# Designs tried in a protein design run: peptides against a protein of PDB entry 3PBP. Part 2

Target 1, 203 residues: chain A of PDB entry 3PBP
Amino acid sequence: LNEKDLNLILNKSLVMYESLDSTTDVIVKRNVIKQLQFVSKLHENWNSRFGKVDIQKEYRLAKVQGPFTINPFPGELYDYTATNIATILIDNGQNEIVCVSFDDGSLILLFKDLEMSMSWDVDNYVYNNSLVLIERVKLQREIKSLITLPEQLGKLYVISDNIIQQVNFMSWASTLSKCINESDLNPLAGLKFESKLEDIATI
Target 2, 203 residues: chain A of PDB entry 3PBP as posed
Amino acid sequence: LNEKDLNLILNKSLVMYESLDSTTDVIVKRNVIKQLQFVSKLHENWNSRFGKVDIQKEYRLAKVQGPFTINPFPGELYDYTATNIATILIDNGQNEIVCVSFDDGSLILLFKDLEMSMSWDVDNYVYNNSLVLIERVKLQREIKSLITLPEQLGKLYVISDNIIQQVNFMSWASTLSKSINESDLNPLAGLKFESKLEDIATI

## One batch from the design tools (peptide; aimed at target 1 L114)

Design b1_p9_1_s3 (made by RFdiffusion4, then SolubleMPNN; from b1_p9_1, 3 letters changed)
Fold by OpenDDE base, seed 2:
Structure b1_p9_1_s3 (fold): chain B 203 residues (1-203), chain A 9 residues (1-9)
Amino acid sequence: as target 1 above (203 residues)
Amino acid sequence: SKLSEAILS
């Protein structure tokens, strides 16, 4: 990820925003706006002195597949801006959780409801980039970065000013993975989507 | 989708 790439995605996000009209669903509008806010925030805070942002994969997906839509979008987050994004593998296949942080200190854990496809094409706008809200984790701290380790399934590391915390969602993600892979949704019934938060280290 | 419904139920 570099400044040029960030500018590109910002511009694309703007184009998508401008493509919205009165016939566009309100939820779609909101999600596009939030996507734009996220990208804008990243753009505004871009500083080469801080090194590379570890969102390369996510950025690639966004660049190719268009803006995210989150359903349901937490109403409390309407006034807040997304700050970071990460994708976390939950199995050795291709199933992953998307995590987005907000400037209120919240993390939302999301699953791609539909396979993302190119949505940056204004002429062929298709609302198919839906992310399903699974869990909201309220950290109430300024989140500096989200880190994932490929060898650690279902684990997200959240870096703030003074602490590194681990979010472990394998308690439910393992079941989710199984459901997806086996095309059996029954195990999801009654499943508690509660991740484990653990302090890893002080900074 | 059915998956979404299952997750959100």
Scores: peptide ipSAE 0.093, ipTM 0.750, DockQ to the pose 0.931
OpenDDE base, seeds 1, 3, 4, 5: peptide ipSAE 0.077, 0.085, 0.079, 0.089; ipTM 0.739, 0.741, 0.731, 0.757

Design b1_p9_1_s4 (made by RFdiffusion4, then SolubleMPNN; from b1_p9_1, 4 letters changed)
Fold by OpenDDE base, seed 2:
Structure b1_p9_1_s4 (fold): chain B 203 residues (1-203), chain A 9 residues (1-9)
Amino acid sequence: as target 1 above (203 residues)
Amino acid sequence: SALSDAILS
């Protein structure tokens, strides 16, 4: 995800928002609003921070496409700004988890799913990228960077001022990957979506 | 979607 892509997502999100009217389903309205809020916060951080910093490789590898919604988006994060984004491979078939960090120290782990938005325009089928919230990890620290290593599936490295931490979500991501690849969702039932957090190094 | 529902269940 680069600035251009983010702008595109933002613009699309704005267009979707502007298309909302009294005939629009309440659920659609909510989703569009949540999308706009998320993208706006991400954009705010991008404009303020990344205008001066080299884009990390992980951002270039990010395949987040808009417009997208987050379902459910944690309401408490509406007051916070997205700070970083990363995509983490969970298998060799290019299934990925999207991670977004916020300035409250939270990480949200998301899975991309295609959903057809309920159309407020009968003549226009709008498809959006739905980001399904899988897990929220509260680190309660300033997150400086998100690093992913292609050779390490389901692992995210979080860099803060003093600590590098690893988030390992292969405990559930392996199952998720299998479900996707085999088109069998049964193993997801009762699956605990809890990642392992480990301190890797003190800086 | 079914996948979303399964994840959120």
Scores: peptide ipSAE 0.122, ipTM 0.770, DockQ to the pose 0.827
OpenDDE base, seeds 1, 3, 4, 5: peptide ipSAE 0.107, 0.108, 0.096, 0.117; ipTM 0.771, 0.761, 0.754, 0.766

Design b1_p9_2 (made by RFdiffusion4)
Pose (drawn by RFdiffusion4):
Structure b1_p9_2 (pose): chain A 203 residues (1-203), chain P 9 residues (1-9)
Amino acid sequence: as target 2 above (203 residues)
Amino acid sequence: MREEVGNYL
């Protein structure tokens, strides 16, 4: 955990602690407070020279959150099954797109709009487990796998049956991160959220 | 900001 990232989760934790009011669900309030306490403890034991911190076994037992809401979910896909999931980096600030494969050779590019709180005990804990559909890409080929190269932002390799295609969504993803970082929604108006599909090779 | 982007979308 480098210094930049350590401070990022600390500040996110502080923003949520402040975001607490009385209508806030008791279980959620507990987790937000726990998250702040935990992230603060990490900050206290963080070894700056190695950029690392030890984590006791107690804090590693966590229960799953979900299911995430996928809004708006495409109606056709209720007849199909999800195959793969991939994470694609948009910028240098941990901003990402979640990619999911389906039986129909389709791809949904998702965005997480709500900040999750950390949770350890709560069963079936859902809260800000929210994803939003940005785009759907039908390759009409059998998608065997998804691959990413850390060196290339906003690009995803999709291995179909005899093709390796590259879905390139930096056309809109670059603008998306700028508005997230500049807190200005206007550039999103009019932007067509279409990714550049490209055949890389025959396999 | 991200919630607003989500609503926008």
Fold by OpenDDE base, seed 2:
Structure b1_p9_2 (fold): chain B 203 residues (1-203), chain A 9 residues (1-9)
Amino acid sequence: as target 1 above (203 residues)
Amino acid sequence: MREEVGNYL
C-alpha cells in the first residue's frame, strides 16, 4: 500500500458513498459509510516516510465478505468443488481477473464488475457479490496450485501432478483493460475470450 | 464502466 493506492481506495469509497440514495439498503449504507470513514482515517494517519498507517481497533474487526456468486454459473460445475483461487492483474492499475479452479480440472476466469465494500457490521455481506464468468478452461487435470507472477500480466501458472501449464489470457484481457480504462465498450465487439494454454515444464 | 462491461460479458 502506497499513497497512490490509498488515494485510489479513497476515491472508490467516495464514489460508492455518492451512489447511495433513499432506495439503498440500510446494511449497504452502513457498510459504505463505515468504509469511507475507515479509508478517510487511514488517509489522515498516513505516514508517507515509512509507508505506514495506524489502524484504529474498531476497523480491525472486519467481517467476512461473501458468499460470492458466479454469473452465469456453468451447469456442469454444480456437482464439483472449487479447489484453488488466484487473482491476476491485467494492467498496471487495479484491473484484475479472478481465477477459480474446480476438482473436475476446470479453471474459470471471472470479472468483478461491481465494486464491493468491505463488510464491517454483518456476516455474510452479499451486496455486489457477483462475479461475471468470462471463460472456462478445461485442463482435464487435478489442479494442485495456482501461481501468479506480479511481473507477468494476464498469466496464470497451473500446477498439476506432473506438469506446469501457463494460461495466458492477455489476448482478450488487454482489450478488456482498455475498455475499462478508456470507458469504451466498442473494442469488446467480436472479441474472443479464448486463453492460450501452454505446457511450461514437466515435474 | 465496469458494470457496463460486466453486463456486456
Scores: peptide ipSAE 0.447, ipTM 0.928, DockQ to the pose 0.949
OpenDDE base, seeds 1, 3, 4, 5: peptide ipSAE 0.443, 0.440, 0.442, 0.445; ipTM 0.927, 0.925, 0.927, 0.928

Design b1_p9_2_s1 (made by RFdiffusion4, then SolubleMPNN; from b1_p9_2, 4 letters changed)
Fold by OpenDDE base, seed 5:
Structure b1_p9_2_s1 (fold): chain B 203 residues (1-203), chain A 9 residues (1-9)
Amino acid sequence: as target 1 above (203 residues)
Amino acid sequence: MKEQVGKFL
């Protein structure tokens, strides 16, 4: 965490607070308010020279988020189990794709369209927990691990028993990144969400 | 913007 990252988290926490209305659930309101209080106190006590802050005990008791949902969930995957998760950067550290593998040898590429707060008071806090399905890639292999390289935007390495494969989604992710950053959806019209699969090495 | 992108996808 650096000062730039802290400012980004503060701005996100402010936007979440400003989105609260009379219809928002009381648990959600409490969590978003406590999130903003935590980040504000973190910012107040920031030591830029050492990249350190003093965190009060009450805020160290943050709880686990989840569960998460996928929309639409592929009906064929209801009988299968998720095996691995990875996060892949698509630009200079602002936008990312979430990848989940399944025991059928599928990869799903997911977009996080909603901002989430940490859970502070309630175990298993559920709010803005949806992920949008972009693409399903069927490898038909047992997936052992997912590897990402921070310097390689929109690339995922899939390790199976006998092969390393690269999934490259920059064909659509460059346009997606541009649409988010420029606040223009027009370039998404007619975009094909088709990733390239390449064999890198046999093991 | 991200929410509008998510609604488009």
Scores: peptide ipSAE 0.366, ipTM 0.907, DockQ to the pose 0.942
OpenDDE base, seeds 1, 2, 3, 4: peptide ipSAE 0.366, 0.366, 0.363, 0.366; ipTM 0.907, 0.907, 0.907, 0.907

Design b1_p9_2_s3 (made by RFdiffusion4, then SolubleMPNN; from b1_p9_2, 4 letters changed)
Fold by OpenDDE base, seed 4:
Structure b1_p9_2_s3 (fold): chain B 203 residues (1-203), chain A 9 residues (1-9)
Amino acid sequence: as target 1 above (203 residues)
Amino acid sequence: MKSEVGKFL
């Protein structure tokens, strides 16, 4: 964790807090507020020289959120099991695509449209846990691993039994990134969400 | 903006 990363987490936590209104559930409010308090305290106590922070004990027992949902869920995948997950950067602003693989050899590319906080006070806290389906890529292979390289935007490496394949979604992800960053949805109109598959190496 | 993108998709 560096100062830039900490500032990004702080800004995300602030945006989440600012999204709260009178209609927001009290449990959600409490969790988002506690998230902001944690990150703010982290920022306040940040030693820039050493990259160290003292974290109070009450914040050390944060719980992982879940389960996640995929919307719409591909009906053909109901009988199949998810095998791997990866997150792929699409720009230097930390916009990301989530990829999930299935045992039918499918990849689904997902958009995280909502920010999530950790669960701080309530067991089984679930909020903003939806992922939007963008594309399904059918590899028809047993997917052993998903690999991403932080310096390679919009690229996913898929390892199967005898091959490494690259999924490149920058054809649409560059436009998606632009829409997010410029706050303009117009470039999404008529965009084809079709990734390029390429064989990289045989194993 | 991300939420509006998600609604568009």
Scores: peptide ipSAE 0.294, ipTM 0.887, DockQ to the pose 0.958
OpenDDE base, seeds 1, 2, 3, 5: peptide ipSAE 0.292, 0.290, 0.291, 0.291; ipTM 0.887, 0.885, 0.886, 0.886

Design b1_p9_2_s4 (made by RFdiffusion4, then SolubleMPNN; from b1_p9_2, 5 letters changed)
Fold by OpenDDE base, seed 5:
Structure b1_p9_2_s4 (fold): chain B 203 residues (1-203), chain A 9 residues (1-9)
Amino acid sequence: as target 1 above (203 residues)
Amino acid sequence: MKKKVGEFL
């Protein structure tokens, strides 16, 4: 965490607070308010020289977020279990894709379109917990692990029993990044969400 | 913006 990242989190927490209305659930209001209080207190106590802040004990007791939903959920995956998760940066502006693997050998590439608060008071906090399905990649292999390299934008390495494969989605993720950053959806029209799969090494 | 992208996808 650096000062730039802290300012970004503060701005996000302010926008979330400003989005609260009379129809917002009481648990959501409480969590968003407590998040803004936490981030504001972090900003107030920020030591820029050391990249450190003192965190009060009450805020260190944050609860687990989830469950998450996938929209649309692939009907073929209802009988299968998720095995691995990874996040892949698509630009230097903190836009990312979430990847989940399943025991059928599928990868799903997911977009987080909604900002979430941490859970502060309740276990299993559920608000803005939907992820958008972009692509399903069928590897037809048992997936052992998912690896990402921070210097390699839009690339995921998939390790199975006998092979390392690269999934490269920069063919569409560069356009997605541009649309988010420029606030223009027009370049998404007619975009193909087709990732490239390449064998990197045999094990 | 991200919400509108999610609505498009």
Scores: peptide ipSAE 0.342, ipTM 0.898, DockQ to the pose 0.942
OpenDDE base, seeds 1, 2, 3, 4: peptide ipSAE 0.338, 0.339, 0.340, 0.341; ipTM 0.897, 0.897, 0.898, 0.898

## One batch from the design tools (peptide; aimed at target 1 N71 F111 L188 F193)

Design b1_p10_1 (made by RFdiffusion4)
Pose (drawn by RFdiffusion4):
Structure b1_p10_1 (pose): chain A 203 residues (1-203), chain P 10 residues (1-10)
Amino acid sequence: as target 2 above (203 residues)
Amino acid sequence: SELGNYLKEL
């Protein structure tokens, strides 16, 4: 955990602690407070020279959160099954797109709009487990796998049956991160959220 | 969120 990232989760934790009011669900309030306490303890034991911190076994037992809401979910896909999931980096600030494969050779590019809180005990804990559909890409080929190269932002390799295709969504993803970082939604108006599809090779 | 709602409107 480098210094930049350590401070990022600390500040996110502080923003949520402040975001607490009385209508806030008791279980959620507990987790937010626990998250702040935990992230603070990490900050106290962080070894700056190695950029690492030890984590006791107690804090590693966590229960799953979900299911995430996928909004708006495409109606056709109720007849099909999800195959793969991939994560694609948009910028240098941990901003990402979640990608999911389906039986119909389709791809949904998702964005997480709500900040999750950390949770360890709570069963079936859902809260800000929220994803938003940005785009859908139908390749009409059998998608065997999804691959990413850390060196290339906003690009995803999709291995179909005899083709390796590259879905390139930096056309809109670059603008998306700018508005997130500049807190200005205007550049999003009019942007067509269409990814450049490109055949890389025959396999 | 505001951004999420905005994206849904698109």
Fold by OpenDDE base, seed 1:
Structure b1_p10_1 (fold): chain B 203 residues (1-203), chain A 10 residues (1-10)
Amino acid sequence: as target 1 above (203 residues)
Amino acid sequence: SELGNYLKEL
């Protein structure tokens, strides 16, 4: 954890807090508030020189939140197992696409509709973390790994048995980033969500 | 979100 990462977590926690309204579930409110309180205290106690903080025992009970849902989920993938996950930056801010690979050789490109958070209770907090399906890319290969480079926006490298392929989705992700940042959906009209696949190297 | 809903209808 560095200062940049801490600021990012703080900003995310603030956005989540600001999203709370009268319709938000009480358990969700409690967990978001606890997260914001933790991150705020962490920020206040951050020693930039040593990268250390004293964390109260209560906050060490945090767990990964679930479940994650993918909507719509391709019916064909119910019989297959997810093998890899990657996150790809689409701008110089914080907008990202999630990619999941399956053992049928499919890639799914996903939009994070809801921000992921931690569970701060001993009793397992369950929250719907919605991922939205944007595109399915069928490679028909055994996918061994997914690689991303922070300097290469909207690019995913897929390693299979004998080939490295690049998936480039900046054709639509640049527009998506603009829509997110400007809170305007108009640029999406008529946009085609098709990635470019290119062979990079034979391995 | 509104964007998420739009994308789900694609």
Scores: peptide ipSAE 0.462, ipTM 0.922, DockQ to the pose 0.853
OpenDDE base, seeds 2, 3, 4, 5: peptide ipSAE 0.450, 0.435, 0.422, 0.447; ipTM 0.920, 0.913, 0.907, 0.916

Design b1_p10_1_s1 (made by RFdiffusion4, then SolubleMPNN; from b1_p10_1, 4 letters changed)
Fold by OpenDDE base, seed 3:
Structure b1_p10_1_s1 (fold): chain B 203 residues (1-203), chain A 10 residues (1-10)
Amino acid sequence: as target 1 above (203 residues)
Amino acid sequence: SELGDFLLSL
């Protein structure tokens, strides 16, 4: 973590807090408030010179997020198992695509529609756990690994037994990033969510 | 979100 990353996390936690209203469930309120308190304390105690923070022991009790839902889930994938997961940056901010591979050789590209809070003090806490299917890419190969490079926005490298392929989704992800950042959906009208595949190397 | 709803309509 650097100071920039910490500021981004703080801003996310603030936005989540600001989304709370009188109709929000008490458990959700408590969880979001606790997250904001944690991130705020993290920010207050940030030593930028050493990249160190003193974290109160009580905040180390955060639980793993999940389970998640994918909507729509492709019916064909019910018979298959997820093999790899990756997160790909689409801009220099906070916007990301989640990719999941399956043992049929499919990749699904997913949008995190709503910001998720960490689970702090409730067993099996689930909130904002929906992922939206944007694109399914059928490689028809056994996928060994997924690799991302931080300096390469909207690019995923897929390693199979005999080939490295690049999936490039910046054709639509640049527009998606703009829509998120500007809160304007108009540029999405008529956009095709089709990634480009390129063979990089044989192995 | 509105964006998520749009993407779900594709």
Scores: peptide ipSAE 0.252, ipTM 0.850, DockQ to the pose 0.941
OpenDDE base, seeds 1, 2, 4, 5: peptide ipSAE 0.243, 0.244, 0.250, 0.248; ipTM 0.838, 0.844, 0.848, 0.848

Design b1_p10_1_s2 (made by RFdiffusion4, then SolubleMPNN; from b1_p10_1, 5 letters changed)
Fold by OpenDDE base, seed 4:
Structure b1_p10_1_s2 (fold): chain B 203 residues (1-203), chain A 10 residues (1-10)
Amino acid sequence: as target 1 above (203 residues)
Amino acid sequence: SKLGDFLLSL
């Protein structure tokens, strides 16, 4: 974490808080408020000189996020197990694609639809947990690991037994990034969500 | 979201 990252997280937490209204569920309100309080305290206690943040004990008791939903989930993948997960930056504004690999050699590329908060008090807290399926890439090989490089936008490196492959989805992710940043969906009309697969190295 | 719903409609 750097100061810029902390400011971005604070701004996101503020936007989430400002989205709350009288119709918002009380549990959601509580979690979003706690999220904002947490991030605000992080910001207040930020020492840029030392890169230090003091976190109060109460906020260290946050629960794991999830469960998440994938929509639509490919029916054939119900018989397979997820093996790896990665997040891939698509722009310098921190828009991301989530990738999940399966033991059938499939990759699913997912859009994180909504901003999420930490789970605090309530067991099974579920809010803003939707992931939208964009693309399925079938590699038909055992996927050992997924690697991303922050400086390489829209690129995922897939390591299997004997090969490193690059999945490059910037053909559509550049348009998606633009749509997110400009709040205009029109450029997505007629867009093909087809990633490029390239062999990088043999192992 | 609106964007998510749109992506699901494609």
Scores: peptide ipSAE 0.034, ipTM 0.661, DockQ to the pose 0.922
OpenDDE base, seeds 1, 2, 3, 5: peptide ipSAE 0.028, 0.027, 0.028, 0.027; ipTM 0.655, 0.644, 0.653, 0.647

Design b1_p10_1_s3 (made by RFdiffusion4, then SolubleMPNN; from b1_p10_1, 5 letters changed)
Fold by OpenDDE base, seed 3:
Structure b1_p10_1_s3 (fold): chain B 203 residues (1-203), chain A 10 residues (1-10)
Amino acid sequence: as target 1 above (203 residues)
Amino acid sequence: SKLGEFLLSL
């Protein structure tokens, strides 16, 4: 964590708080408020010289997020098991694609449409848990590992038994990033969500 | 979101 990352998390938590209204569920309100309080306190206690923060014990009791849903979920993948997960940055800001691999050799590229608060005091807290399917890439190989490099935006390295392949989705992810950041969907009109595959090395 | 709705329409 650096100061820039902390400011980004604070801004996200503020946006989530600002989305609350009179119709918002009490459990949702509680979790979003608790998250904002945590991040605000984190920001207040930030020691830029040492990159350290004093976190109150009560906030260390946050629970794992999930479960998540994928929409649409490919019917063919109901018979298969997820093997790996990775997150890939598409810009130098906050926008990410989630990738999940399956034992059929498929990769699904997913967009997290809505911001989710951490689970604080409620068991099995589920809110804003939807992932949108953007693309399915069929490799027809056993996928052993997924690797991402922070300096390589919109690139995923897939390790199989005999080959390392690069999946490059910047052909569409650069436009998606722009649409998110500018809150304008017009550039998505006619965009093809087709990633490029390249063999990098035989292993 | 509007973006998610758009993506789901593709």
Scores: peptide ipSAE 0.031, ipTM 0.660, DockQ to the pose 0.958
OpenDDE base, seeds 1, 2, 4, 5: peptide ipSAE 0.028, 0.027, 0.028, 0.027; ipTM 0.651, 0.635, 0.652, 0.652

Design b1_p10_2 (made by RFdiffusion4)
Pose (drawn by RFdiffusion4):
Structure b1_p10_2 (pose): chain A 203 residues (1-203), chain P 10 residues (1-10)
Amino acid sequence: as target 2 above (203 residues)
Amino acid sequence: SLGEKLKELN
């Protein structure tokens, strides 16, 4: 955990602690407070020279959150099954797109709009487990796998049956991160959220 | 919000 990232989760934790009011669900309030306490403890034991911190076994036992809401979910896909999931970096600030494969050779590019709180005990804990559909890409080929190269932002390799295609969504993803970082939604108006699809090779 | 804007655009 480098210094930049350590401070990022601390500040996110502080923003949520302040975001607490009385209508806030008791279970959620507990987790937000626990998250702040935990992230603060990490900050206290963080070894700056190695950029690392030890984590006791107690804090590693966490229960799954979900299911995430996928909004708006495409109606056709109710007849199909999800195959793979991939994470693609958009910028240098941990901003990412979640990608999911389906039986129909389709791809949904998702964005997480709500900040999750950390949770350890709560069963079936859902809260800000929210994803939003940005785009859908139908390759009409059997998608065997998804691959990413850390060196290339906003690009995803999709291995179909005899093709390796590259879905390139930096056309809109670059603008998306700018508005996130500049807190200005205007550049999004009019932007067509269409990714450049490109055949890389025959396999 | 950003999520609402994205839903409106799509």
Fold by OpenDDE base, seed 1:
Structure b1_p10_2 (fold): chain B 203 residues (1-203), chain A 10 residues (1-10)
Amino acid sequence: as target 1 above (203 residues)
Amino acid sequence: SLGEKLKELN
C-alpha cells in the first residue's frame, strides 16, 4: 500500500464530494458518495493498521454515511493499493455494481447488499454497509482510470497506459438484477461470475 | 439475504 496514493485518491474524492449540489445528476451524486465512502474506509483501515490518525480528514469524512466494508476481502490484495473506484448501473431500476481497482492490476466487482438512504447532514449516524465480492478480474497492468457510460449498462471501461479495455459483466449482472427485482435468488444457482474483457482501442 | 447467497457462491 502506498499512503501517498491513497491520500491523493481521498483528496480527489473529497473535492468531488464538495462539488456536489442540488443540480448535480443523481447518478453522479451516488457515484461520488460511494467513492468517498469506500476511500474513507480504506483510509481508516490504513490508519488503524499503521497507528496514524488524521483528524482533519476524519472530520471531512464524517459527512458521509458509511463506511463500506468488503466481505470477503481478497487476502492477496492486502498488500496492494486501491487506485480507482466506480459504480456501474446494471438496470434501469438503479441496481448497481461497485468496482475498485488496485495497483496490481486487479479489479474487484462488488455488490452492495444493504440499501441506505444518504444524508448530506454531518450530524447523521454513521452506518456500516457491506460490499460483497462478486468477481476479481486480473488485468496485470497499471490502471489509470475507470470510466462508465450511463447508456451502457453493466459495462466498465478501463484505461491503461496503452489501451482502453471494456469489462462487460452483463452475463451475470442481468441475472443478478432479476434476482434483486423479483426477490428470487434461485436464478443465481449455477451462475458463473465471469466478466468479458475486450480491447476497445490502443492509445 | 442476497449478499449471503453471493458469499456462498464465491
Scores: peptide ipSAE 0.192, ipTM 0.790, DockQ to the pose 0.838
OpenDDE base, seeds 2, 3, 4, 5: peptide ipSAE 0.190, 0.175, 0.167, 0.172; ipTM 0.800, 0.785, 0.778, 0.780; seed 5 fails the geometry check

Design b1_p10_2_s1 (made by RFdiffusion4, then SolubleMPNN; from b1_p10_2 with K7L N10V)
Fold by OpenDDE base, seed 3:
Structure b1_p10_2_s1 (fold): chain B 203 residues (1-203), chain A 10 residues (1-10)
Amino acid sequence: as target 1 above (203 residues)
Amino acid sequence: SLGEKLLELV
């Protein structure tokens, strides 16, 4: 966490707060307000010289986020079990793709299109808990592990028993990153979401 | 190599 990240989170928390109205659920209101209060206090207490912030006891009792939903969920995967999860950076602005593997050898690539607060009061905080399905890659292998390298944007390494494969999704993720950063989604309308699969090494 | 680095992480 750095000062830039704190400012970003503060701005996001302000936008979330400004979206509240008389029709907003009370649990959502409480969580968004607590989020803004927390981030505001973090920002006020930020020591840039030491890269430290003091967190008051009242904010150390946050709950687990989720569960999440995947939309649309591939109907075939209802009969299978998720095996691995990874997050992959697509830019230097901390935009991420979430990857989940299944025991049928499928890999799904997901995007969090809505901002989500931490859960402060309750478990199973589900406001803005949707993930968008971007792509399903069928590897037809038993996926043992998922590896990401911080220096390699938009790349996921899939480990099977005898092979390491790279999934490269920068063909579409670069456009997605641009759309997010410029607040213009128009380039996504005609974009083909197809990742490149490549064999990297034999095990 | 990249492959060697990845194998170290398995």
Scores: peptide ipSAE 0.148, ipTM 0.841, DockQ to the pose 0.020
OpenDDE base, seeds 1, 2, 4, 5: peptide ipSAE 0.143, 0.141, 0.144, 0.138; ipTM 0.838, 0.835, 0.838, 0.834

